# Peptides against a protein of PDB entry 3S8F, part 7

Target 1, 157 residues: chain A of PDB entry 3S8F
Amino acid sequence: VLTLFVAVPSLMTAFTVAASLEFAGRLRGGRGLFGWIRALPWDNPAFVAPVLGLLGFIPGGAGGIVNASFTLDYVVHNTAWVPGHFHLQVASLVTLTAMGSLYWLLPNLTGKPISDAQRRLGLAVVWLWFLGMMIMAVGLHWAGLLNVPRRAYIAQV
Target 2, 166 residues: chain B of PDB entry 3S8F
Amino acid sequence: DEHKAHKAILAYEKGWLAFSLAMLFVFIALIAYTLATHTAGVIPAGKLERVDPTTVRQEGPWADPAQAVVQTGPNQYTVYVLAFAFGYQPNPIEVPQGAEIVFKITSPDVIHGFHVEGTNINVEVLPGEVSTVRYTFKRPGEYRIICNQYCGLGHQNMFGTIVVKE

## One batch from the design tools (peptide; aimed at target 1 P59, target 2 W16)

Design b1_p9_7 (made by RFdiffusion4)
Pose (drawn by RFdiffusion4):
Structure b1_p9_7 (pose): chain A 157 residues (1-157), chain B 166 residues (1-166), chain P 9 residues (1-9)
Amino acid sequence: as target 1 above (157 residues)
Amino acid sequence: as target 2 above (166 residues)
Amino acid sequence: TVLLFLLVS
């Protein structure tokens, strides 16, 4: 029960952050129900990386609520589902957010500029990392529901 | 405009939060339902039951695997199961279909998992402790036990079998 | 819009 309550701050974060992004999209001219998404600064890796991380957090959090549901944990406990869940949370959102900080924080700390080429390369890196985490989340959640255990060298069997 | 957008955002946020709370409460009620049904039998016994891992293969209910299945009620069998590096004894565990099975599971060495494929049986096995879970097999046949807690280099090939007789 | 998307999700 208390774990289901720990989920409320992130459910609140989902709204406060989503409304903040929508407000920014509207300031930048976006209209429609989706125009506000397209109008956001998708050329800036510091923007893109946490946003993509937040997108993967939706299934990441959904799996966490499942794991927190006591008897439901007996379906997925110590299976590949669990790494599927935590890759979406820490290996995607937390890691992508830190990667995006290379693009505003590093210049601030070192004075070293980020070139146009380095910015595009950062875009590719955060997209590939995000997409790779999403594909693997699918493989691990599904294999987990099929009772494949975590922490195993299953290629040797 | 900022004032307006802000007001509207807070108003709809309050609504979302109430909905999100109502949804979590429904999940809590649904979990409470499972705890009142036979499906909750796989929840391990909360009572502490200490044993000694260094003598469990020499004395006590785990010393003779052929004697591991004991009828404890008219439709009940207790099964003493040893999960060790890297296997389970007895092998196979043989039980009748439709009977309640109380698995008492310990380990002489390291922590092992006990995950019965196709069931909700999924329990950690700790040396020095007995893990007790309950389940009734409704379908006869062979069930594979998977070790789902890393117990060393033999972990990926640590399996066992439950045969549910007709 | 945010509320709609969250409800749909």

Design b1_p9_7_s1 (made by RFdiffusion4, then SolubleMPNN; from b1_p9_7, 4 letters changed; failed a check: a repeat of another design)
Amino acid sequence: NVLLLLLAL

Design b1_p9_7_s2 (made by RFdiffusion4, then SolubleMPNN; from b1_p9_7, 5 letters changed)
Fold by OpenDDE base, seed 4:
Order: structure tokens, then C-alpha cells, then sequence
Structure b1_p9_7_s2 (fold): chain B 157 residues (1-157), chain C 166 residues (1-166), chain A 9 residues (1-9)
């Protein structure tokens, strides 16, 4: 009970961020249930990167609940599932947030905006990173459910 | 405009909070469903058993690998296993098919893993603690033990074998 | 197994 209770404030925080995104999208002219998503600045890698990180964080967070479950943790613990989980948390969310932060920070520190070419390259980088991370994470979670051990070069399957 | 914005934010937050609560229940329900329909890998937590890692090799049930397999009943065995840098003792572990095996696993040195390939046996082995796992091997053959907890330079080569005899 | 269950969902 106590362990799962920790999920409550985490979820509240996550969905507060979502609420902020909805508000921002609606301020930018988005309407309807999903129109606000399209209105967000998807042409800015400083925005896209952390948002993609958040998207990776969603299944990671769900996995966190699984990992925190006493009974389910026995199934997944020290299998490839665990690396799958933290790659979503660290290698996607944290890394992409860092990338996004740099896309914002460097132009502001130097006083020089990024070129259009740099912007496009940045978008390509973060999307490719996200895609690769999702493929790897899904693979690791799947392997973990097949009882592939963590920290081993060999596996049953 | 500021007032309108604040009201809008509150409305969105309320909606997302409601959604978050709903998702929480969904996750709990999924856990409950999984436990109800799929019980593989669910092992009840045992009582914490402690042992002195500094003496476990010299005295007690782990000291002699030749005495590691103890018959405790007509079809019941206890196996005292040491996970150490870098291997397992005894190796191989020989047990009969169809018998209920209670593994008592500890370490004299550092934290190791005890992952038995082909089974759902997967526990961490901590110095000073005894990991207890109950399992019945239904199929004869060799089962590889894999260390899935990094334990040093020889970690990748740390393997054991359980031989299940007919 | 757990994977089969998840795939069935």
C-alpha cells in the first residue's frame, strides 16, 4: 500500500504537465479534444525532445508500478525488463530533456538563434533517438517477459 | 485575460487529475487481473534468515558441498547453495525429478544472482542473508544457473548447473 | 506466461 501510494503524486505531476501542454496548445489556437496537440510547436526541437521524453516516460512509469509491485516484481526483477524500464526513464526522458534543454539554452546563451538547417537536424536527431529507444525498450521488455536475464550475455531464448 | 487563463488551467487540471485517478485504478486492476489469471513466478515471501558470511564456508550446512543436498522427506530435499566469486557450490547440483526442492542460497563474499535457466527461479543472493526458493523440477536434464547480478571481473563466466535425474 | 497474458489484452 505504501509503495503504491508513491505512484499517486507521480501521476498527479505527470498529468499536471499534460494539462500545461493542453493549455499551451489551446492558447496557440488548438480546439477540440485533440486539436490542441497539433497546435503545439512540433517544429522546435527544444519542445519536441522533452515531449518525446515524456512519451517514453509514460510506459516507463507504468512499468515502475509493475516493478514496485511485490508480486509482479518477482517476475521481472533482474531480467531484461529492468534495463527496458530504466532506458525509458533515463535514456529517453532524461537524455531527450537534456537535448531539448541544449536546443533552448545554447541559442539564449550565445544570443544567436539556430539556423533552419540546425533546427531540422535537431528534429531528425530527437525523433530518430526516440524511435531507436522505443524499439530497444520494447525489445528489452519483451525479452524480460521471456525470462531473459539481466547482466548476462546468454539467454534461454 | 489572466483570469480567464487561470480558470481554464484549473479546468484542465481537474480533468487530468480525474484521468490520473482513473489510470491509477486501471493499473491496480491490471495487477489484480494478472495475479488472478497468471500466478507463475509469484512466490510468497519467506521469513528473513540471516547467516554470517565470514564463517559460512567453514561451518554449517554450506561448508561441505558433498553434504549440500539433504533429504528432508520422502520426496523433499533441501539444497544449500553458495554463490561466490565466481561460481556456485555445489556444482553440479544433483536433484531427483519430481521432488520438492528447497534451495537455501547465500554468499560468502559479494552480492550475486541465482537465475536458473528454464525455470522461474530468479533471486538475488546477499552476503549475510539466506535466499529460500522452493521448486519442483518436472523435467529431467541440465539447468544452467546464471549470475544476473554484477559481481566483479569474472561475472560473465559465473555459471552453475543443476542436474535433474530421473 | 505473463507475455501471453499481456498480448491477449
Amino acid sequence: as target 1 above (157 residues)
Amino acid sequence: as target 2 above (166 residues)
Amino acid sequence: NVLQLLLAL
Scores: peptide ipSAE 0.026, ipTM 0.807, DockQ to the pose 0.045
OpenDDE base, seeds 1, 2, 3, 5: peptide ipSAE 0.006, 0.006, 0.022, 0.015; ipTM 0.808, 0.757, 0.806, 0.779; seed 5 fails the geometry check

Design b1_p9_7_s3 (made by RFdiffusion4, then SolubleMPNN; from b1_p9_7, 5 letters changed)
Fold by OpenDDE base, seed 4:
Structure b1_p9_7_s3 (fold): chain B 157 residues (1-157), chain C 166 residues (1-166), chain A 9 residues (1-9)
Amino acid sequence: as target 1 above (157 residues)
Amino acid sequence: as target 2 above (166 residues)
Amino acid sequence: SVLDLLLAL
């Protein structure tokens, strides 16, 4: 019960971040229901990386509610579902946030801006990473629902 | 200006907060629906039963694998299973088809997993605790037990078998 | 199964 209560402030925090993104997008000239999204700086890997991490974190967070549920956890616990959850929460959110942080931090520490080539490479890296993580995570969650065990090299399916 | 920005922030926060609450209810509804319409087919006892892992191999219901399967009713059995490094006992576990089986699983050494392939039986086995799972095998055959909790160098080779007889 | 439910949604 207490664990499920944590979902409330977590969701509040997540959607507060979303509100901040909307505000930022609208400050950058975005209008309408979705126009603010396009107005965000998608050409900056320091921005894109953590945002992609957040996007991966959304299904991961939903999965967190499932994993924290006593009855539903019985179904998914110690199946491939759990590694799928981890790859969304750690290998996507944390890793992409770290990558994004470096894209911001290094130029600021050195006083030298990143080159256009470095910027484009950075964008490619974070998008490819996100894509790979999403494919793997979906596969792991699917396998988990098919009762494929974690920490095992053999499975019925 | 700052006033306009503040008003905008508040409006966006209110909107997203409302959406957040709506999503919370959606998740709760999905959980409720899943529980109402779908079952795992396995009933955990949920009792906190303790056992001494240092003596479980020497005395008690887990000590003799030949006596591990106990008939408790006309179509009911209790099976006392040990998960250890690196295997299960008894092995194989022989049970009748259609009987209600209560597995009492514990470990004498480290934490193991008890995942029965082809079923929804999937529990962790902790030294000092007894895991209880109730299940009825509807189909005869062999069901492989897989350890899904890392337990050492031999973890990947830790398997057991449940043989369901007609 | 849970998977069946998800696929049905």
Scores: peptide ipSAE 0.031, ipTM 0.811, DockQ to the pose 0.046
OpenDDE base, seeds 1, 2, 3, 5: peptide ipSAE 0.012, 0.013, 0.012, 0.006; ipTM 0.813, 0.763, 0.801, 0.774

Design b1_p9_7_s4 (made by RFdiffusion4, then SolubleMPNN; from b1_p9_7, 5 letters changed)
Fold by OpenDDE base, seed 5:
Structure b1_p9_7_s4 (fold): chain B 157 residues (1-157), chain C 166 residues (1-166), chain A 9 residues (1-9)
Amino acid sequence: as target 1 above (157 residues)
Amino acid sequence: as target 2 above (166 residues)
Amino acid sequence: NVLALLLAL
């Protein structure tokens, strides 16, 4: 009950953020149904990191609803599915948001802008982190559906 | 400028609200599909049964592993299982093929897991509560019981065996 | 990963 209650305001927040991104993209010259996405500042790791975190949070949020269902939880509970869900929520959204925040905060606190080399390295770190996290998360969810147990070093399959 | 911005914001909000509603239906459909295809054989929750974890080893149906398997009908058995740090009793659990087995599982110490490989049996075992699971083994052989809830220093080595006889 | 992040800042 509590999870489902929290899911509603979370969804509202997610779509509000999306609306803000669309508005920002259109202000930057983006046009059409998807053109505003390309107009967003994808060259800034402080922007890219939290956005990728949000993208990873979408399947994680759906998984949260699954975990909150009595009937569906019977299938996935204490399997590799659960760590997969956690890594999407914590290691994707929370961690990438923290990374993005630091890319903005530290230059601001020091008064020194990041160099172009630092910017490119930052983008590489964020994208590689996201890619690795998605591969791991998909693998864990799949393993969970195959009844691989959580908190065990062995697996039947 | 403020009015133009306000109108633009409202338009985008309306669009994303519509998309939100559409996605809600997609999620509901996915949940429904999952329920229809992956929930076969779900064990219904039974009545909450409680026991005293401090005395369960000394008295009652869990006290003697030699008497843990009770025939309740021609093709029906009840098995009283203890999950403890760090193992299961009885071990092995011997049951006949094709019989309906009712597992009644509890713990005398801490929370454990009871996950039987090759089956859909996967429950947590709480001290003071009795977990009831019904299952019929169709194939003879050995089935490993795994603890999938961290229970202490020996957790990783906590295994049991169910032997299904022809 | 932490080192890479720090170098990127």
Scores: peptide ipSAE 0.014, ipTM 0.773, DockQ to the pose 0.022
OpenDDE base, seeds 1, 2, 3, 4: peptide ipSAE 0.006, 0.006, 0.006, 0.000; ipTM 0.803, 0.755, 0.793, 0.781

Design b1_p9_8 (made by RFdiffusion4)
Pose (drawn by RFdiffusion4):
Structure b1_p9_8 (pose): chain A 157 residues (1-157), chain B 166 residues (1-166), chain P 9 residues (1-9)
Amino acid sequence: as target 1 above (157 residues)
Amino acid sequence: as target 2 above (166 residues)
Amino acid sequence: HLSLFLAVW
């Protein structure tokens, strides 16, 4: 029960952050129900990386609520589902957010500029990392529901 | 406009939060339902039941695997199961279909998992402790036990079998 | 399995 309550701050974060992004999209001219998304600064890796991380956090959090549901945990406990859940949370959102900081924080700390080419390379890196985490989350959640255990060298069997 | 967008955002946020809370409460009620049904039998016994891992193969209910299945009620069997590096005894565990099975599971060495494929049986096995879970097998046949807690280099090939007789 | 998977996703 208390774990289901720990989920409320992230459920609140989902709205406060989503509304903040929608407000920014509208300031930048976006209209429609989706125009506000397209109008956001998708050329900036510091923007893109946390946003993509937040997108993967939606299934990441859904899996966490499942794991927190006591008897439901007996379906997925110590299976590949669990790494599927935590890759979405820490290996995607937390890691992507830190990667995006290379593009505003590093210049601030070192004075070293980020070139146009380095910016584009950062875009590719955060997209490939995000997409790779999403594909693996699919493989691990599904293999987990099929009772494949975590922490195993299953290629040797 | 900022004032307006702000007002509207807070108003709808309050609505979302109430909905999100109502949804979490429904999940809590649904979990409470499972705890009142036979499906909750796989929840391990909360009572501490200590044993000694260094003598469990020599004395006590785990010393003779052929004697591991004991009828404890008219439709009940207790099964003493040893999960060790890297296997389970007895092998196979043989039980009748439709009977309630109380698995008492310990380990002489390291922590092992006990995950019965196709069931909700999924319990950690700790040396020095006895893990007790209950389940009734409705379908006869062979069930594979998977070790799902890393117990060393033999972990990936640590399996066992439950045969549910007709 | 599939229902839970799709719900999560």

Design b1_p9_8_s1 (made by RFdiffusion4, then SolubleMPNN; from b1_p9_8, 5 letters changed)
Fold by OpenDDE base, seed 4:
Structure b1_p9_8_s1 (fold): chain B 157 residues (1-157), chain C 166 residues (1-166), chain A 9 residues (1-9)
Amino acid sequence: as target 1 above (157 residues)
Amino acid sequence: as target 2 above (166 residues)
Amino acid sequence: AQALFDAVF
């Protein structure tokens, strides 16, 4: 009960963040059910990186519920599923948030804005990172469901 | 403007809360799907059994690998397995096909894994605790035991074998 | 539903 109870404030936070994004998008001129998404600053790697991290965090969070479930954990524990989970949590969310933070922090600390070339490169980096992480994470989760063990160089499948 | 912004945020939060409820059902459905399609059954958790890792090699049912396989019934066996750095004892583990096997697994040193390839047997082995797994091998042959918990420099080479005899 | 509940909680 206590373990899964942690999911409640986490979900509340997640949806509050989503609400904040919707509000921001609508302030930027977005309209309709989904128009606010397009209105967000997708040209800024400082924005894109953490948002992509959040997108990876969603299935990771769902996986967290699975991993914390008594019977389901039996199926997935110490399989490739687990690395799949924490790569979504750490290698995507945390890493991309760190990247995004740097894209904001460095210009502010130096007083020099990033060049357009640096901005474009930054966007490429975070999108490619996200794509790679998603491919790897899906593969790891899939392998885990096929009972591929973690921390082993060999597998049945 | 601030008042309007706060009202707008509140409205969006309410919407996302409604969405969250819908997503809850989606997650429940996914869990149900996973249970239905990706599990052959759950081995019930047994009562926590403790053992002294400092003496487990010297005395008790794990001390002699030649006595590790114990017939407890007409078609029932208990196998006392040690996972250690870096291997398993006994090795190989020989059991008959179709028999109900109760594995009692512990470690004299560090935490290890006990993952039996070709089966759903997958447990961590902690020093001081006995992991109990019940399984019936339906097919004869060799089943590789893989350590899936990092246990030191020799972890990658830590394998065992279960031989299921006809 | 009960089985699912028991699986998760």
Scores: peptide ipSAE 0.022, ipTM 0.792, DockQ to the pose 0.061
OpenDDE base, seeds 1, 2, 3, 5: peptide ipSAE 0.018, 0.012, 0.015, 0.005; ipTM 0.805, 0.760, 0.794, 0.770

Design b1_p9_8_s2 (made by RFdiffusion4, then SolubleMPNN; from b1_p9_8, 5 letters changed)
Fold by OpenDDE base, seed 1:
Structure b1_p9_8_s2 (fold): chain B 157 residues (1-157), chain C 166 residues (1-166), chain A 9 residues (1-9)
Amino acid sequence: as target 1 above (157 residues)
Amino acid sequence: as target 2 above (166 residues)
Amino acid sequence: AEALFEAVF
């Protein structure tokens, strides 16, 4: 009963964050409908990591709506769909946010800025993590829809 | 200047709100699509039925695996299944092809899963509760039952078999 | 619409 009402504040939050990103991009000189995206600091792993986490969180949130649906949950419950969902939520958003936080925190605590090599390595780590997570998540969701069970090492498919 | 800034902020806010509403409809459409393609044959759960897990092995319809398959009508059967650490009974479950099977599944010990490969049968089995699933096997053969809920050290090897006979 | 509503809410 009114289960999906929980999605309303989540969507509001998501689009508020998006608006904040637009504002930041425009402050950095971005113009036009999409020019603000390019103006964001994509060379900083402390920024890129949580943003990629947010991107992964979008399909995860959509999956959350599915999981919260009584009828649809019957289809996906205890299948590979479920770990696919929370890997987007935890291993994407939470983990990438934590990674991004470290890229800010460590230089701040030590007083030593990250080197260019460390910055490039950080970017590589974050992007590769995101890519791998998306591949795994898509695979798990697909497998779940094909009735591959959760917590089992075998499947008919 | 303040008025111009205010108008600009409102314009962007309206844009993002419109996008938000559009995405809401996309999500609804995805739900509708999933329902249309994946919920065929799904039967709503009945009323909650309870059983005493401490006595279910000694008395009642689950007590004797040899009497677990009960014909209730023409081409209609009820199968009383126990999921336990670590297996299922009866095992194998033998049912005829084309018959309507009502599975009554419960557990004497801990929570288990009852996932039948090649079917849409997938339920959690709770001690003290009876899970009811209705299904008709259209194809003869063997269908593996998989426990998809962690139930202990032997969880990974907890399997059963449904044999559908012509 | 009714079926969808019942499935979601």
Scores: peptide ipSAE 0.019, ipTM 0.804, DockQ to the pose 0.055
OpenDDE base, seeds 2, 3, 4, 5: peptide ipSAE 0.005, 0.013, 0.016, 0.006; ipTM 0.754, 0.793, 0.797, 0.770

Design b1_p9_8_s3 (made by RFdiffusion4, then SolubleMPNN; from b1_p9_8, 4 letters changed)
Fold by OpenDDE base, seed 4:
Structure b1_p9_8_s3 (fold): chain B 157 residues (1-157), chain C 166 residues (1-166), chain A 9 residues (1-9)
Amino acid sequence: as target 1 above (157 residues)
Amino acid sequence: as target 2 above (166 residues)
Amino acid sequence: NLALFNAVF
């Protein structure tokens, strides 16, 4: 009970962030049920990177509930599922957030804004990273469900 | 304008909180669904059994690999397995097809994995604890045991074999 | 196991 109860504040926090994004999008002129999403600054890698991280974090968080379930953990524990999970949590969310933070921090520290070329390159980097990470993470989760062991170079499947 | 903004934020937060609660129920439902439809792969954990890892090689049921397979009934066996750096004993483990096998697995040194390919047997092996797994091999043949917990420089080569005889 | 995958993803 206590283990699964950790999901409650986590979800509350996650969706509070979502609420903040909705508010920001609406302040930027977004309207309707989903129009606020389009109004967000998708041209800024400092924004896009952590948001993509959050998108990866959603299935990762759902997987966290699975991993925390006594019964379901038996199926996935020490399989490729686990690396799939933490690659979503760390290699996507944390890494992309770090990238995004740098895109914001460095211009502010140096007083020099990033060039348009640097901005475009930054966007390309974070999107490619996200895409690659999603492919890998989904593959790892799938492999885990096929009983591919963690920390082994060989598997039956 | 600030007051309107604050009210709007509150409304959005309430909406997303409601959504979060709904998602919680979805996840619970998914767990329930999985339990209802996919219970065959779930092996309940047994009672915690402890052993002294410093003496497990010298005395007790794990000490002699030749005596590791014990028939406990007409079609029931207990197999005492050691996972160590870097291998398993006995190796191979020989068991009959169709028999109920109770594996009792422990380690004299560090944490290891005991993952049997082609089966749902997948447990961590901790020094000082005995992992108990019950399984019936329906098909004869060789089943590879894989260590899926990093245990040192030889981890990648730590394998065992279960031979299921007709 | 694949059914679980399909249910979650």
Scores: peptide ipSAE 0.015, ipTM 0.794, DockQ to the pose 0.506
OpenDDE base, seeds 1, 2, 3, 5: peptide ipSAE 0.011, 0.000, 0.006, 0.007; ipTM 0.792, 0.744, 0.788, 0.778

Design b1_p9_8_s4 (made by RFdiffusion4, then SolubleMPNN; from b1_p9_8, 6 letters changed)
Fold by OpenDDE base, seed 5:
Structure b1_p9_8_s4 (fold): chain B 157 residues (1-157), chain C 166 residues (1-166), chain A 9 residues (1-9)
Amino acid sequence: as target 1 above (157 residues)
Amino acid sequence: as target 2 above (166 residues)
Amino acid sequence: AEALFNLVF
């Protein structure tokens, strides 16, 4: 019940952030229903990292509602599903946000912009991290649905 | 300019909030649909039952593993299981095929898990509480019990066996 | 999807 109560304002906050992104994209010349997305600064790892984190947070948040369901929790509780869930929440959103923050913070603190090579490397790191995290998360959720237990080194499946 | 920007922000915010609300209802509807159409296999929580973990090994239905399996009806059994550091008792648990088994599980020490492979039995076992799980084994054979809740140094080796006899 | 649901539930 408490989780569901928190889910509502959290969801509202998430979509408010999305609204800000849409506004920014439109200010950058994006038009139409999806054109604003393309207009966002995808060449900046400080931007890409948090956004990818937010994208990973979507299925994680939906999973949170499942985990909070008394009846559905019987299916997923203490299975590999749970690690899959919080890896999306923590290792995706929180970690990528932290990474993105560093890409912005360090240049500003030092007064020196990052080189183009550093920028490209940063983008590669962020995208690879996201990809790896999604693969792991999907695998863990899938394993959980197959009744693979959490905190066990052996499973029937 | 500021006024126009403010109006634009509000419009986008309202749109996304409306979308979020719509999606919320979609998710709720999907959950409701799932619950309505796929309720089989869900083990309902039983009545809250308490026990003294400090005396459960000494007296009561969990005290003697030899008397842990109790026939309560023609095809009904109650099995009193202890999850402890680091194992289960009785071990093995012997039950007949096709019988309705009510597991009454508790712990004398710390929190453990009770996960039976090949089944939907998966519960946490708390000291001072009795977990009740009802299950009917349709297939004979051996089913492994796994502890899926960290309980100490021997956690990874904490296994039990349910033997279902024809 | 139905197969998945039947696997889970």
Scores: peptide ipSAE 0.020, ipTM 0.784, DockQ to the pose 0.127
OpenDDE base, seeds 1, 2, 3, 4: peptide ipSAE 0.013, 0.007, 0.007, 0.018; ipTM 0.805, 0.765, 0.793, 0.791; seed 4 fails the geometry check

## One batch from the design tools (peptide; aimed at target 1 L72 V75, target 2 F27 T34)

Design b1_p10_1 (made by RFdiffusion4)
Pose (drawn by RFdiffusion4):
Structure b1_p10_1 (pose): chain A 157 residues (1-157), chain B 166 residues (1-166), chain P 10 residues (1-10)
Amino acid sequence: as target 1 above (157 residues)
Amino acid sequence: as target 2 above (166 residues)
Amino acid sequence: SLLTLLLFVF
């Protein structure tokens, strides 16, 4: 029960952050129900990386609520589902957010500029990392529901 | 405009938060339902039951695997199961279908998992402790036990079998 | 079943 309550701050974060992004998209001219998304600064890796991380957090958090549901944990406990869940949370959102900091924080700390080429390369890196985490989350959640255990060298069997 | 967008955002946020709370409460009620049904039998016994891992293969209910299945009620069997590096005894565990099975599971060495494929049986096995879970097999046949807690280099091949007789 | 409920919660 208390774990289900720990989920409320992230459910609140989902709204406060989503409304903040929608407000920014509207300031930048976006209209429609989706125009506000397209109008956001998708050329900036510091923007893109946490946003993509937040997208993967939606299934990441859904899996966490499942794991927190006591008897439902007996379906997925110590299976590949659990790494599927935590790759979405820490290996995607937390890691992507830190990667995006290379693009505003590093210049601030070192004075070293980020070139146009380095910016584009950062875009590719955060997209490939995010997409790779999403594909693997699918493989691990599914294999977990099929009772494949975590922490196993299953290629040797 | 900012004042307006702000007001509207807070108003709808309050709505979302109430909905999100109502949803979490429904899940809490649904979990409470499972805890009142037979499906909750796989929840391990909360009572501490200590044993000694260094003598469990020499004395006590785990010393003779052929004697591991004991009828404890008219439709009940207790099964003493040893999960060790890297296997389970007895092998196979043989039980009748439709009977309540109380698995008492311990390990002489390291922590092992006990995950019965196709069931909700999924319990950690700690040396020095006895893990007790309950389940009734409704379908006869062979069930595979998977070790789902890393117990060393033999972990990926650590399996066992439950045969549910007709 | 627990799986059905799990998918619903999910």

